# Peptides against a protein of PDB entry 5KEZ: the designs that were tried, part 218

Target 1, 320 residues: chain A of PDB entry 5KEZ
Amino acid sequence: NVAIYNPFRPWWERYQPVSYKLCTRSGNEDEFRNMVTRCNNVGVRIYVDAVINHMCGNAVSAGTSSTCGSYFNPGSRDFPAVPYSGWDFNDGKCKTGSGDIENYNDATQVRDCRLTGLLDLALEKDYVRSKIAEYMNHLIDIGVAGFRLDASKHMWPGDIKAILDKLHNLNSNWFPAGSKPFIYQEVIDLGGEPIKSSDYFGNGRVTEFKYGAKLGTVIRKWNGEKMSYLKNWGEGWGFVPSDRALVFVDNHDNQRGHGAGGASILTFWDARLYKMAVGFMLAHPYGFTRVMSSYRWPRQFQNGNDVNDWVGPPNNNGVI

## One batch from the design tools (peptide; made by RFdiffusion4, then SolubleMPNN)

Design b2_p24_2_s4 (from b2_p24_2, 12 letters changed)
Fold by OpenDDE base, seed 4:
Structure b2_p24_2_s4 (fold): chain B 320 residues (1-320), chain A 24 residues (1-24)
Amino acid sequence: as target 1 above (320 residues)
Amino acid sequence: SFGEEQRKKYLESQKRLKELAKKL
């Protein structure tokens, strides 16, 4: 991915890929392979956060300022380490004046235009699908168990399906023969927009952001909410079917005081309430559960926003 | 800087999500 130095190595640089090489702030491919092997040998499975909707921001300077040293040029859409070119992006398909998503009530914009300036891949093309599948298959062959698909809301469900149909079975050294990768898709559906979580049920599980938002309100006793109201928790509260849900109390976005769920989201900053929420989540049978492991950073609020929400995990001069 | 610009974009997107969350 792109190496950003102002601010100094923010967490979100990881979501600006320039290649599918397995060399980042966390280590190289050999180290990753070693970790996957060690984890699998003791029954711990690895799921990769796969960024396949886009490459880096359109405003990033061309050069070799990347975690693996690969050259890239956002201006010309040149990513030779893949390789991608100008033919592999939705520049001509997006009809907005800016080239970015301007209206989230337009599903076509949401899927064909740039997410906050991130160069949008033309997933309709078999070439692009194949390059992504090659990346994911390499990981499968290493021994990963599945994937989180980042920014799934911004990809057409059919394009995702086409990629998934190209995937190998899981590595038979650790998984039963014929096993398929576990897929869960990040889709933010709080209502009011045309794209729905149900659009993606055919590809795998989806993130249920209503879960953390509603649970936070209940645990905080906001609006007269009580724990007793959780009697019909799950589908009874308007959530997606349990067998399609991935549930969580917080994630890396909304724990920073912004995003889906608003101020109701509980985090490690509110330790007692957070433990209650996580404990409840783990005890309740609804959905597939995900527990967050995060870190502290020096929060600095200005006008209700943390100006240091970019701060990445503890590191040694940028190396994690 | 580019980083500052990306931060601004991120914050704007998060504001949108925050407003959507008010519907819950």
Scores: peptide ipSAE 0.018, ipTM 0.456, DockQ to the pose 0.879; fails the geometry check
Fold by OpenDDE base, seed 2:
Structure b2_p24_2_s4 (fold): chain B 320 residues (1-320), chain A 24 residues (1-24)
Amino acid sequence: as target 1 above (320 residues)
Amino acid sequence: SFGEEQRKKYLESQKRLKELAKKL
């Protein structure tokens, strides 16, 4: 991915890829392979956060300022380490004046235009699908158990399916023969937009963002909410079917949205209430559960927003 | 309703965070 120095090595630089090389601030491919092996050997499975919707931002300067030193040129859409060229992006398909998503009520824009300047890959192309599949298959062959698909709302479900259909079975050294990768898709669907979580059920599980939002309201006892109302928690509350849901109390994004529309979300900053929410989530039989492991950072609120929401995990001069 | 308003605010907040986090 790109190396960002202003602010200094933020967490979100990881979501601006310039290659599919397994070489980041966390280590190189050999170290990753070693970690996967050690984890698998003790029954801990690895799921990779796969960034496949886009490459880096269009405004990033060309050069070799990346975690693996690979050259890239966003201006010319040149990513030779893949390789991608201008033919592999949706620049000509997006019809907005800016080239970015301008209207989230237009599903075509949401999927064909750039997410805040992030160069949008032409996932309709078999070449692009194959390059992504090669990346994911390399990880599968190393021994990962599955994937979180980042920014799934911004990809056509059929394009995702086409990629998934190219994937290998899981590594038989650790998984039963014929096992398929576990897939869950990040889709933010709280209603009000044309893209629905149900559009993605055919590809795997989806994130249920209503879960943490509603649970936070109940645990905080807002608006007269009572714990007894949770007796039909799940589908009874309008959530997606249990077998399609990936549920969580918080994630890295909404941890950083405190006080700005995400006030209901419980995080480790509210330790007692957070433990109650996580405990309830783990005890109640709905969805596939994900527990967050995060870190403290020096929060600085201005107008209800943390201006230090960019701060990444503890590091030594950028090295984790 | 209050609930709808909260959901709307949450949704907008999440979009903002996604946009800001990946671009800035």
Scores: peptide ipSAE 0.033, ipTM 0.544, DockQ to the pose 0.050; fails the geometry check
Fold by OpenDDE base, seed 1:
Structure b2_p24_2_s4 (fold): chain B 320 residues (1-320), chain A 24 residues (1-24)
Amino acid sequence: as target 1 above (320 residues)
Amino acid sequence: SFGEEQRKKYLESQKRLKELAKKL
């Protein structure tokens, strides 16, 4: 991915890829392979957060300022380490003046325009699908069990399906022959927008963001809400079907949220309430559960916003 | 309702985070 130095190596640089090489501040490919093997040998499975919707930001300077040293040029859409070129992006499909998503009520913009300046890949192209599938298949062959698909809301469900159809079966050294990768898709659907979580049910599970938001309000006893109201928790609260839901109390994004709605999210900063929420989640049968493991950073609030919400995870393998 | 307002604000907050965090 791109190496960002202002601010200094933020967490979100990991979501600005310039190649599909397994070489980041988290480690190199050999270290990753070793970790996957050791985990599989004791029954711990690995699911990769896969960034396949986009490459790095359009405003990033060309050069070799990347974790693996790969050259890239956002201005010309040149990513030779893949390789991608100007033919592999949705620049010509996006009709907004900025080239970015401007209206989230326009599903076409949400899927064909740049998310916050991130160069949007043309996933309609078989070439692009194949390059992504090759990346994911490499991980499958290493021994991963599945994927979180980042920014799935910003991809056409059919394009995702086309990529998934190219995937290998899981590695038979650790999985039964014919096993398929576990897929869950990040889709932020709290209602009120044209893109729905149900659009993605055919590809696998989806994130249910209403879960953490609503559970937070209940545990906090906001607006007179009571634990007894959780008797019909799940589908009874308007959530997606249990067999399609990936549920969580918080994630890396909303852990850094703000405002009235964002304030409902429980995190490790509210330790007692957070433990209550996580305990309830694990005890209740609704959805597939994910427990957050995060880190502390030196929060500094200015005008209600944490100016240090960019701080990345601790690192002890040097700055690469 | 209060719940609907909170959901709206939460959604807006998430959009902000996506727009700001990944591009900074």
Scores: peptide ipSAE 0.032, ipTM 0.543, DockQ to the pose 0.050; fails the geometry check
Fold by OpenDDE base, seed 5:
Structure b2_p24_2_s4 (fold): chain B 320 residues (1-320), chain A 24 residues (1-24)
Amino acid sequence: as target 1 above (320 residues)
Amino acid sequence: SFGEEQRKKYLESQKRLKELAKKL
């Protein structure tokens, strides 16, 4: 991914890829392979956060300022480490003046235009699908159990399916023969937009962002809501079917106060309430559960916004 | 380029849409 120095090595630089090489601030490919092996040998499975909708921001300077030292040029859409070129992006397909998504009520913009300047990959192309599948298959062959698909809302479900159809079975050293990778898709659907979580059910599970938002309001006792109202928690509250839901109290985005659910989201900053919410989630049968492990950073609020919401995990001068 | 502020704007838009949906 790109190395960002202003602000200094933010967490979100990880979501600006310039290659599919497994060399980041977290380690190299050999170290990753070693970790996966050790985890699998004791029954712990690894799921990779796969960033496949886009490459880095269009305004990032060209050069070798990346975690693996790979050259890239956003201006010319040149990513030779993949390789991608100008033919592999949706610049010509997006019809907005800025090239960015301008109207989230237009599903075509949401999927064909850039998410906040991130260069949007042409996932309709078999070449692009194959390069992504190659990346994911490399991980499968290493021994990962599945994937979180980042920014799935911004990809056509059919394009995702086409990629998934190219995937290998899981590594038979640790998984039964014929096992398929576990897929869950990040889709933010709180209503009011044309793109729905149900559009993605055919590809795997989806994130249910209503879960953390609604649970937060109940635990916080906002709007007179009571724990007794959770009697029909799950589908009874308008959530997706349990077998399609991945549920969580918070994630890295909404933990920073500006994600789906807003101020209702409970985090480790609200320790007592957070433990109540996580305990309830783990006790209740609805959905597939995900528990957050995070870190403390020096929050500084200005006009209700944390100006340090970019701060990444504990590090030594950028080295994790 | 993609920045935290831009991401925040997107996520805030999702919140707004939710509020609108509840009023409908």
Scores: peptide ipSAE 0.017, ipTM 0.533, DockQ to the pose 0.317

Design b2_p24_3_s1 (from b2_p24_3, 15 letters changed)
Fold by OpenDDE base, seed 2:
Order: sequence, then C-alpha cells, then structure tokens
Structure b2_p24_3_s1 (fold): chain B 320 residues (1-320), chain A 24 residues (1-24)
Amino acid sequence: as target 1 above (320 residues)
Amino acid sequence: TQKRLDYIGERDGALYADYLRASS
C-alpha cells in the first residue's frame, strides 16, 4: 500500500493499495505464511480484510513511496505491480463533476464513482476480476479461512459474485476437503439509501451497523431505551436475518467516528459499558460475532474532533 | 487528499440521524 508520511504512517494507509503483494509494515509474505500456519495449527483461523474495490487515492504522488517499494502512478492509473492501467478503472463511467460519489441516493454513483478520491476499479472486467481472484486465491492457498470484503457497498453484487466464483477451496491441510472461504461484506446500511444489505446476501454475510449503534443507545439509556427492550434483539429490531449478519459493538472506523452514530458507539474508552455490550453480544444468539481488539492512542480533541484519529497501532518508527 | 475516515464519519453520522428520525 501507499506509505503516508503526513500524518506519519496512519492506520488508513492500509486501505490504499498499490499492489497485491503481501508486503506491508506488518511484515513480508514469509512472515505472513508463518503466522497463518502457526494459527491454523492451534485452531485459530485467519480472515483477511480484502481491499478490492479500489486502489490508492487519486491525489497521491506517483513514485515508489509504498510499503513494498512498488512503483505506482495514480494520475495515469498505472499500477504495474498488478498490473493495472487506465483501462481498469471506472473513470469513464462516473459522470459526476468531481469524479467522486456526490449523491448516495444514486446507486450508480455509489458503485462507479470514487469513494473519497480512491481510484475505483472496473470490477465488471474479467481481467480485473481475475487479478483480484488471483490475489485472494494466493491467500487461500496460504491457508486463510476467508475474507472481509472492504467497501462492498461500492461494488456491484454481481461483480463480487463473479470474483467469488473464481475462488479455490480452502487449504486441505487444515480444512475439510471442499470447504469454501467464509465471506462477510462491509455494507453500511442504516436506511434511507437505495443500496440495501439484502442486495449482498447471495455473496455471504453482511455487516449489521445498526447493531452497535442501537446497542449503544440502549446501554447508555438514551432516548428512554431500556435493557428490557432487548428481549427481541435481532430481527425484531429491524436487523438483517441472523444467518446473514456479522455483528460487532465497534470497529476501527466508528471507534473514531463523530456525529449521531459515532456518539452512541461503545468503545474501550468507556470500559464498563463496553464490557456490558460485548458480554451481551456474545451471550445473545443473533448473528456471527466479531470482537474488536484495539489500542489506546493520545486523543486530542479540537472542536469536538480528535485530531489524532489517524494514529495506528503501536509501532517502532513506522514498523509494526 | 481527503481522509477516508473523515468522509465516513460525517456520512454515517448523518445517516444514523436520519434513521433515528424515521424510527421515532
């Protein structure tokens, strides 16, 4: 991915890929293989956060400032380490003036325009699908158990399916023969937009962002909410079907978020309430649960916003 | 270059506010 130095190596640089090489601040491919093997050998499975909707930001300077030293040029859409070129992006499809998503009520913009400047891959092309599948299959062959698909809301469900149909069975050294990768898709659906989580049910599970938001309001006793109202927690609260839901109290984004939704989210910063929420989530029979493992950072609030929300995990001069 | 986090934070906050209003 792109190496960002202003601010100094933020967490979000990982979501700006320039290649599919397993070479980042966390280590190289050999180290990753070693980790996967050791984890599998003790029954711990690995799921990869796969960034396949886009490459890096359009405004990033061209060069070799990347975690593996690969050359890239966002301006010309040149990513030779894949390789991708200008033919592999949706620039010609997006009709907005900025090239970015401007109206989330326009599903075409949401899928074909850039997410906050991130170069949007043309996932309708078999070439692009194949390159992504090769990346994911390489991980499968190493021994990962499945994938979180980042920014799934911004990909056409059919394109995702086409990629998934190219995937290998899981590595038989650790998984039963014929096992399929576990897929869960990040879809932010709080209502009010044309794109729905249900559009993606055919590809695998989806994130239920209403879960953490509503649970936070209940445990915080906001708006007259009571714990007793959790009796029908799940589908009764308008959430997606349990067998399609991946649920969580917080994630890395909304842990740093602001606004109405961000304020309700419980995090480790409120330890007592957070433990209550996580405990309830693990005990209640709804959805597939995900527990956050995060870290403290030196928060500095200015005008209600943490100016250090970019801070990544503890590191040694950028190396994790 | 706009940060991914900044965009998501503002967007999701607004969406959640709308959700709360619609659910009241």
Scores: peptide ipSAE 0.027, ipTM 0.625, DockQ to the pose 0.105
Fold by OpenDDE base, seed 5:
Formats: structure tokens, sequence, C-alpha cells
Structure b2_p24_3_s1 (fold): chain B 320 residues (1-320), chain A 24 residues (1-24)
């Protein structure tokens, strides 16, 4: 991915890929293989956060400022380490003036235009699908058990399906023959937009962002809501079917006090309430549960916004 | 370089507000 130095190595640089090389601030491919092997050998499975909707931001300077030194040129859409070229992006398909998503009520913009300036891959092309599948299959062959698909809302469900259809069975050294990768898709659906979580049920599970948002409101006793109202928690609250839901109290995005759920989201900063929410989630049968492991950073609020929300995990001069 | 969260945060905040209004 790109190496950003202003601010200094933010967490979100990880979501601006320039190649599919397993070479980042977290380590190299050999170290990753070693970790996956050690985990699998004791029954711990690995699921990869796969960024396949886009490459890096369109405004990033060309060069070799990346975690593995690979050259890239956002201006010309040149990513030779893949390789991708200008033919592999949706620039010609997006019809907005800026090239970015401008109207989230237009599903075509949401899927064909750039998410906050991130270069949008043309996932309708078999070439692009194949390059992504090769990346994911490499991980499968290493021994991962499945994937979180980042920014799934911004990809056509059929394109995702086409990629998934190219995937190998899981590594038979650790998984039964014929096992398929576990897939869950990040889709932010709080209502009010044409794209729905149900559009993606055919590909695997989806994130249920209503879960953390509503649970936070209840635990905080906002809007007069009470714990007793959780009697019909799950589908009774308008959530997706349990067998399609991936549920969580917080994630790395909304843990920063804004986004899906806003201030209602409970985090480790509110330790007592957070433990109550996580305990409830783990005790209740609805959905497939995910527990957050995070870190403390020096928050500095200005006009209600944390100016240090970019801070990544503890590191030594950029090395994690 | 624009942060990944900037526009998403604003949009999703509005969606949540709409959700709360619709649910109340």
Amino acid sequence: as target 1 above (320 residues)
Amino acid sequence: TQKRLDYIGERDGALYADYLRASS
C-alpha cells in the first residue's frame, strides 16, 4: 500500500493498495505464512480484510513511496506491480463532474464512481476479476480460512460473485477437502439508500451496522430505550436474518466517534458500558459475532472532532 | 491525501440520524 507521511503513517494508508504483495508494515510474506501456519496448527483460523474495490487515492503522488517499494502512478492509473492500467478503472463509466460519488441515492454512482477519491477498479472486466482472484487464491493457498470484503457496498454483487466463483477450495492441510472460504461483506445499510444488505446475501454474510448503533443507544439509555426492549433482539428489531449477519459492537471506522452509528457506538473508551454490550452480544444467539481488539491513541477533540483519528497501532518509527 | 473516513463519516452520520427518526 501507499506510505503516507502527512500525517505520519496513518491507519487508513492500509486501505490504499498499490499492489497485492504481502509486504506491509506488519511484515513480509514469509512472516505471514509462518503466522498462518502456527495459528492453523492450534485451531485458530485467519480471515483477511481484502481491499478489492479500489487502489490508492487519485491525488497521491507517483513514485515508489509504498510499503514494498513498488512503483505506482495514480495520475495515469498505472500499477505495474499487479499490473493495472487506465483500462482497468471506471473513470469512463462514472459520469459525475468530480469523478467521485456525489449522490448515494444513485446506486450506479455508488458502485462506479470513486469512494473519497480512491481509484475505482472496473470489476466488470474479467481481467480485473482474475487479478483479484489470484490475490485471494494466493492467500487461500497459504492457509487462510476466508475474507472480509472491504467496501462491498461499492461493488456490484454480480461482480463479487464472479470473483468468488474463481476461488480455490481451502488448503487441505488444515481444512476438509472441498471446504469453501468464509465470506462476509462490509455493507453499511442503515436505510434510506437504494443499495440494501439483501443485495449481497447470495455472496455470503453481511455486516449489520444497525446492531452496534442500536445496542449503543440502548445501553446508553438514549431516547428512552431500555434493556427490557431487547426481548426480541435480532430480526425483531429489523436486522438482517441471523444466518446472514456478522455482528459487532464497534469497528475501526466507527470507533473514532463518527460514521455508521455516530456517537452511539460503544468502545473501550467507555469501558463499563462496552463490557456490558460485548457481554450481551456474546450471550445472545443472533448473528455471527466479531469482537474488536484495538488500542489507545492520544485523542484531541476540536469542534467535536478528534484531530488524531488518523493514528494507527503502536509502532516504532512507522514499523509495527 | 484525503482520509478514507472523511466523506463516509459525514454520509453515514446522516443515515443514522435518518434511521433514528424513522424508528422513533
Scores: peptide ipSAE 0.028, ipTM 0.630, DockQ to the pose 0.104
Fold by OpenDDE base, seed 1:
Parts: sequence; C-alpha cells; structure tokens
Structure b2_p24_3_s1 (fold): chain B 320 residues (1-320), chain A 24 residues (1-24)
Amino acid sequence: as target 1 above (320 residues)
Amino acid sequence: TQKRLDYIGERDGALYADYLRASS
C-alpha cells in the first residue's frame, strides 16, 4: 500500500493498495505464511481483509513511496506491480464532475465512481477479475480460510461473483477437500439508499451494521429502549436473515466515531457497556459473530472530533 | 484525497438518524 507521511503512517493507508504484494507494516509474506501455518495448526483460521474495489487515492504522488517499494502513478493510473493501466479503471464510466461518488442515491455512481478519490477498478473486465483472483488464490494457497471483502457496496454483485467463481478450494493440508472460502462482504445498509444488503446474499454473508447501532442504543437506554425489547432480536428487528448476517458491536471505522452508527456505537472506551453488548452478542444466536480486538491511541478531541483518529496500531517492524 | 472515513462517517451518521426516526 501507499506510505502516507502526513499524518505519519496512519491506519487507513492500508486501504490504499498499489500492488497485491504481501509486505506491509504488519509484516512480509514469509512472516504472514508462518503465522497462517502456526494458526491453522492449532485450529485458528485466518480471514483476510481484501481490498479489491480500488487502488490508492487519485491525488497521491507518484513514485515508490509504498510499503513494498513498488512504483505507482495514480495520475496515469499506472500500477506496474499488478500490472494495471488506465484501461483497468472506471474513469470513463463515471459521469460525475469530480469523478467521485456524489450521490449515494444513484447506484451507478456508488459502484462506478471513486470512493472519496480512491481509483475505482473496472471489475467488469475479466483481466481485472483475474488479477484479483490471482491475489486471493495466492492467499488461499497459503492457507487462509476466507475473506472480508472491503467496500463491497461499491462493487457490482455480479462482478464479485465472477471473481469468487475463479477461487481455488481451500488448502487441503488444513481443510477438507473441496472446502470453499468463507466470504463476508462489507455493505453499509442502514436504509434509505437504493443498494441493499440483499443484493449481495448470493456471494456470501453481509455485515449487518444495524446490529451494533441498535444494540448500542438499547444498552445505552437511549430513546426509551429496553433490554426486554430484544426478545425478537435479529430478523424481528428488520435485520438480514441470520444465515446471511455477520454481526459485530464495533469495527475499526465506527470505533473512531465515524462510520455507520455514530455515537451509539459501543467500544472498549465504554468498557462496562461494551462488555454487556459483546456478552449479549455472543449469547444470542443471531448471525455470525465477530469480536473486535483493537488498541488504544492518544485521543485528542477538538470541536468534538478526535484529531488523532488516524493513529495506526503499534508495530515492531520499524519504518517500512 | 480525503479519507474515506471522513465522508462515510458523516453520511452514515445521517442515514442512521433517519433510520432511528423511521423506526420510532
């Protein structure tokens, strides 16, 4: 991914890829392979957060300022480490003046335009699909069990399916022969937009962001909400079917007070309430559960906003 | 390039508020 220095190496630089090489501040490919092996050997499975909707921001300076040292040029859409060129992006398909998504009520913009400047890959092209599949298959062959597909809302479900259809079976050293990768897709659907979580059910599970948002309000006793109302928690609250839901109390985005859920989201900063929410989630049978493991950072609020929400996790790999 | 977090956070916050109003 790109190396961002202002602010200094933020967490979100990880979501701006310039190659599919496995070398980041979290480690290199050998270290990753070693971790996957060790984890699999004790029954701990690995699921990769796969960023396949886009490459880095269009305004990032060209050069070799990346975690693997690969050259890239956002201005010319040149990513030779893949390789991608100007033919592999949706620049001509997006019809907005800025090239970015401007109206989330326009599904075509949401899928064909840049997410906040991130160069949008043309996933309709078999070439692009194949490059992504090669990346994911490499991970599968290493021994990962599946994937979180980042920014799935911004990809056409059919394009995702086309990529998934190219994937190998899981590594038979650790998984039964013929096993398929576990897929869950990040789709933020709180209602009010044309793109629905149900659009993606055919590809795998979907993140249910209503879960953490509504649970937060209940646990906080906001708006007269009561725990007794949770009797029909799940589908009874308008959530997606249990067998399609990936549920969580918080994630890395909304933990920082931004993403879906706003101030209702419970985090480790609210220790007592957070434990209650996580306990309830684990006890209730709705959905596939995910527990957050995060880190503390030096929060500094200015005008209600944490100016240090960019701070990434500690690392012992030095500056790479 | 703006962080995706900034824009999504503001947008989704508004959507959540609408959701709460609609579900009340």
Scores: peptide ipSAE 0.025, ipTM 0.624, DockQ to the pose 0.113
Fold by OpenDDE base, seed 4:
Structure b2_p24_3_s1 (fold): chain B 320 residues (1-320), chain A 24 residues (1-24)
Amino acid sequence: as target 1 above (320 residues)
Amino acid sequence: TQKRLDYIGERDGALYADYLRASS
């Protein structure tokens, strides 16, 4: 991915890929392979956060400032380490003046235009699908158990399916023969927009962002909400079917006050309430649960926003 | 520098403005 130095190596640089090489701040491919092996050998499975909707930001300077040293040129859409070129992006499909998503009530913009300036891959192309599948299959062959698909809301469900149909079975050294990768898709659906979580049920589980938002409101006792109202928690609250839901109290985005869920989201900063929410989530049978593991950073609020929300995990001069 | 910021969903004024700024 792109190496950002201002601010100094933020967490979100990870979501600006320039290649599918497994060399980042976290380590090289050999180290990753070693970690996957060691984890599998003790029954801990690895799921990769796969960034396949886009490459890096369109405004990033061309050069070799990347975690693996690969050259890239956002201006010309040139990513030779893949390789991708201008033919592999949706520049010609997006009809907005800026090239970015401007109206989230327009499903076509949401899928064909750039997410906050991130160069949008043309996932309708078999070439692009195959390059992504090759990346994911390499990970599967290493021994990962599945994937979180980043920014799935911004990909056409059919394109995702086409990629998934190219995937190998899981590595039989650790998984039963014929096992398929576990797929969960990040789809931000709090209602009111045309794209629905149900559009993606055919590809795997989806993130249920209503879960953390509503649970936060209840635990905080906002709007007259009571714990007793959780009696029909799950589908009774209008959430997606349990067998399609990936649930969580917070994630890295809304932990920092953005992404989805608003101010109701509970985080480790409110330790008591957070423990209550996480405890309830783990005890309740609804959905597949995900527990957040995070870190402290020096928060500085200006106009209600943390200006240090970019701070990444503890590191040694940029190396995690 | 463009930072990654997902759509807020609830369209809080301040956060939505930040999102739009990041998108431009």
Scores: peptide ipSAE 0.027, ipTM 0.617, DockQ to the pose 0.199; fails the geometry check

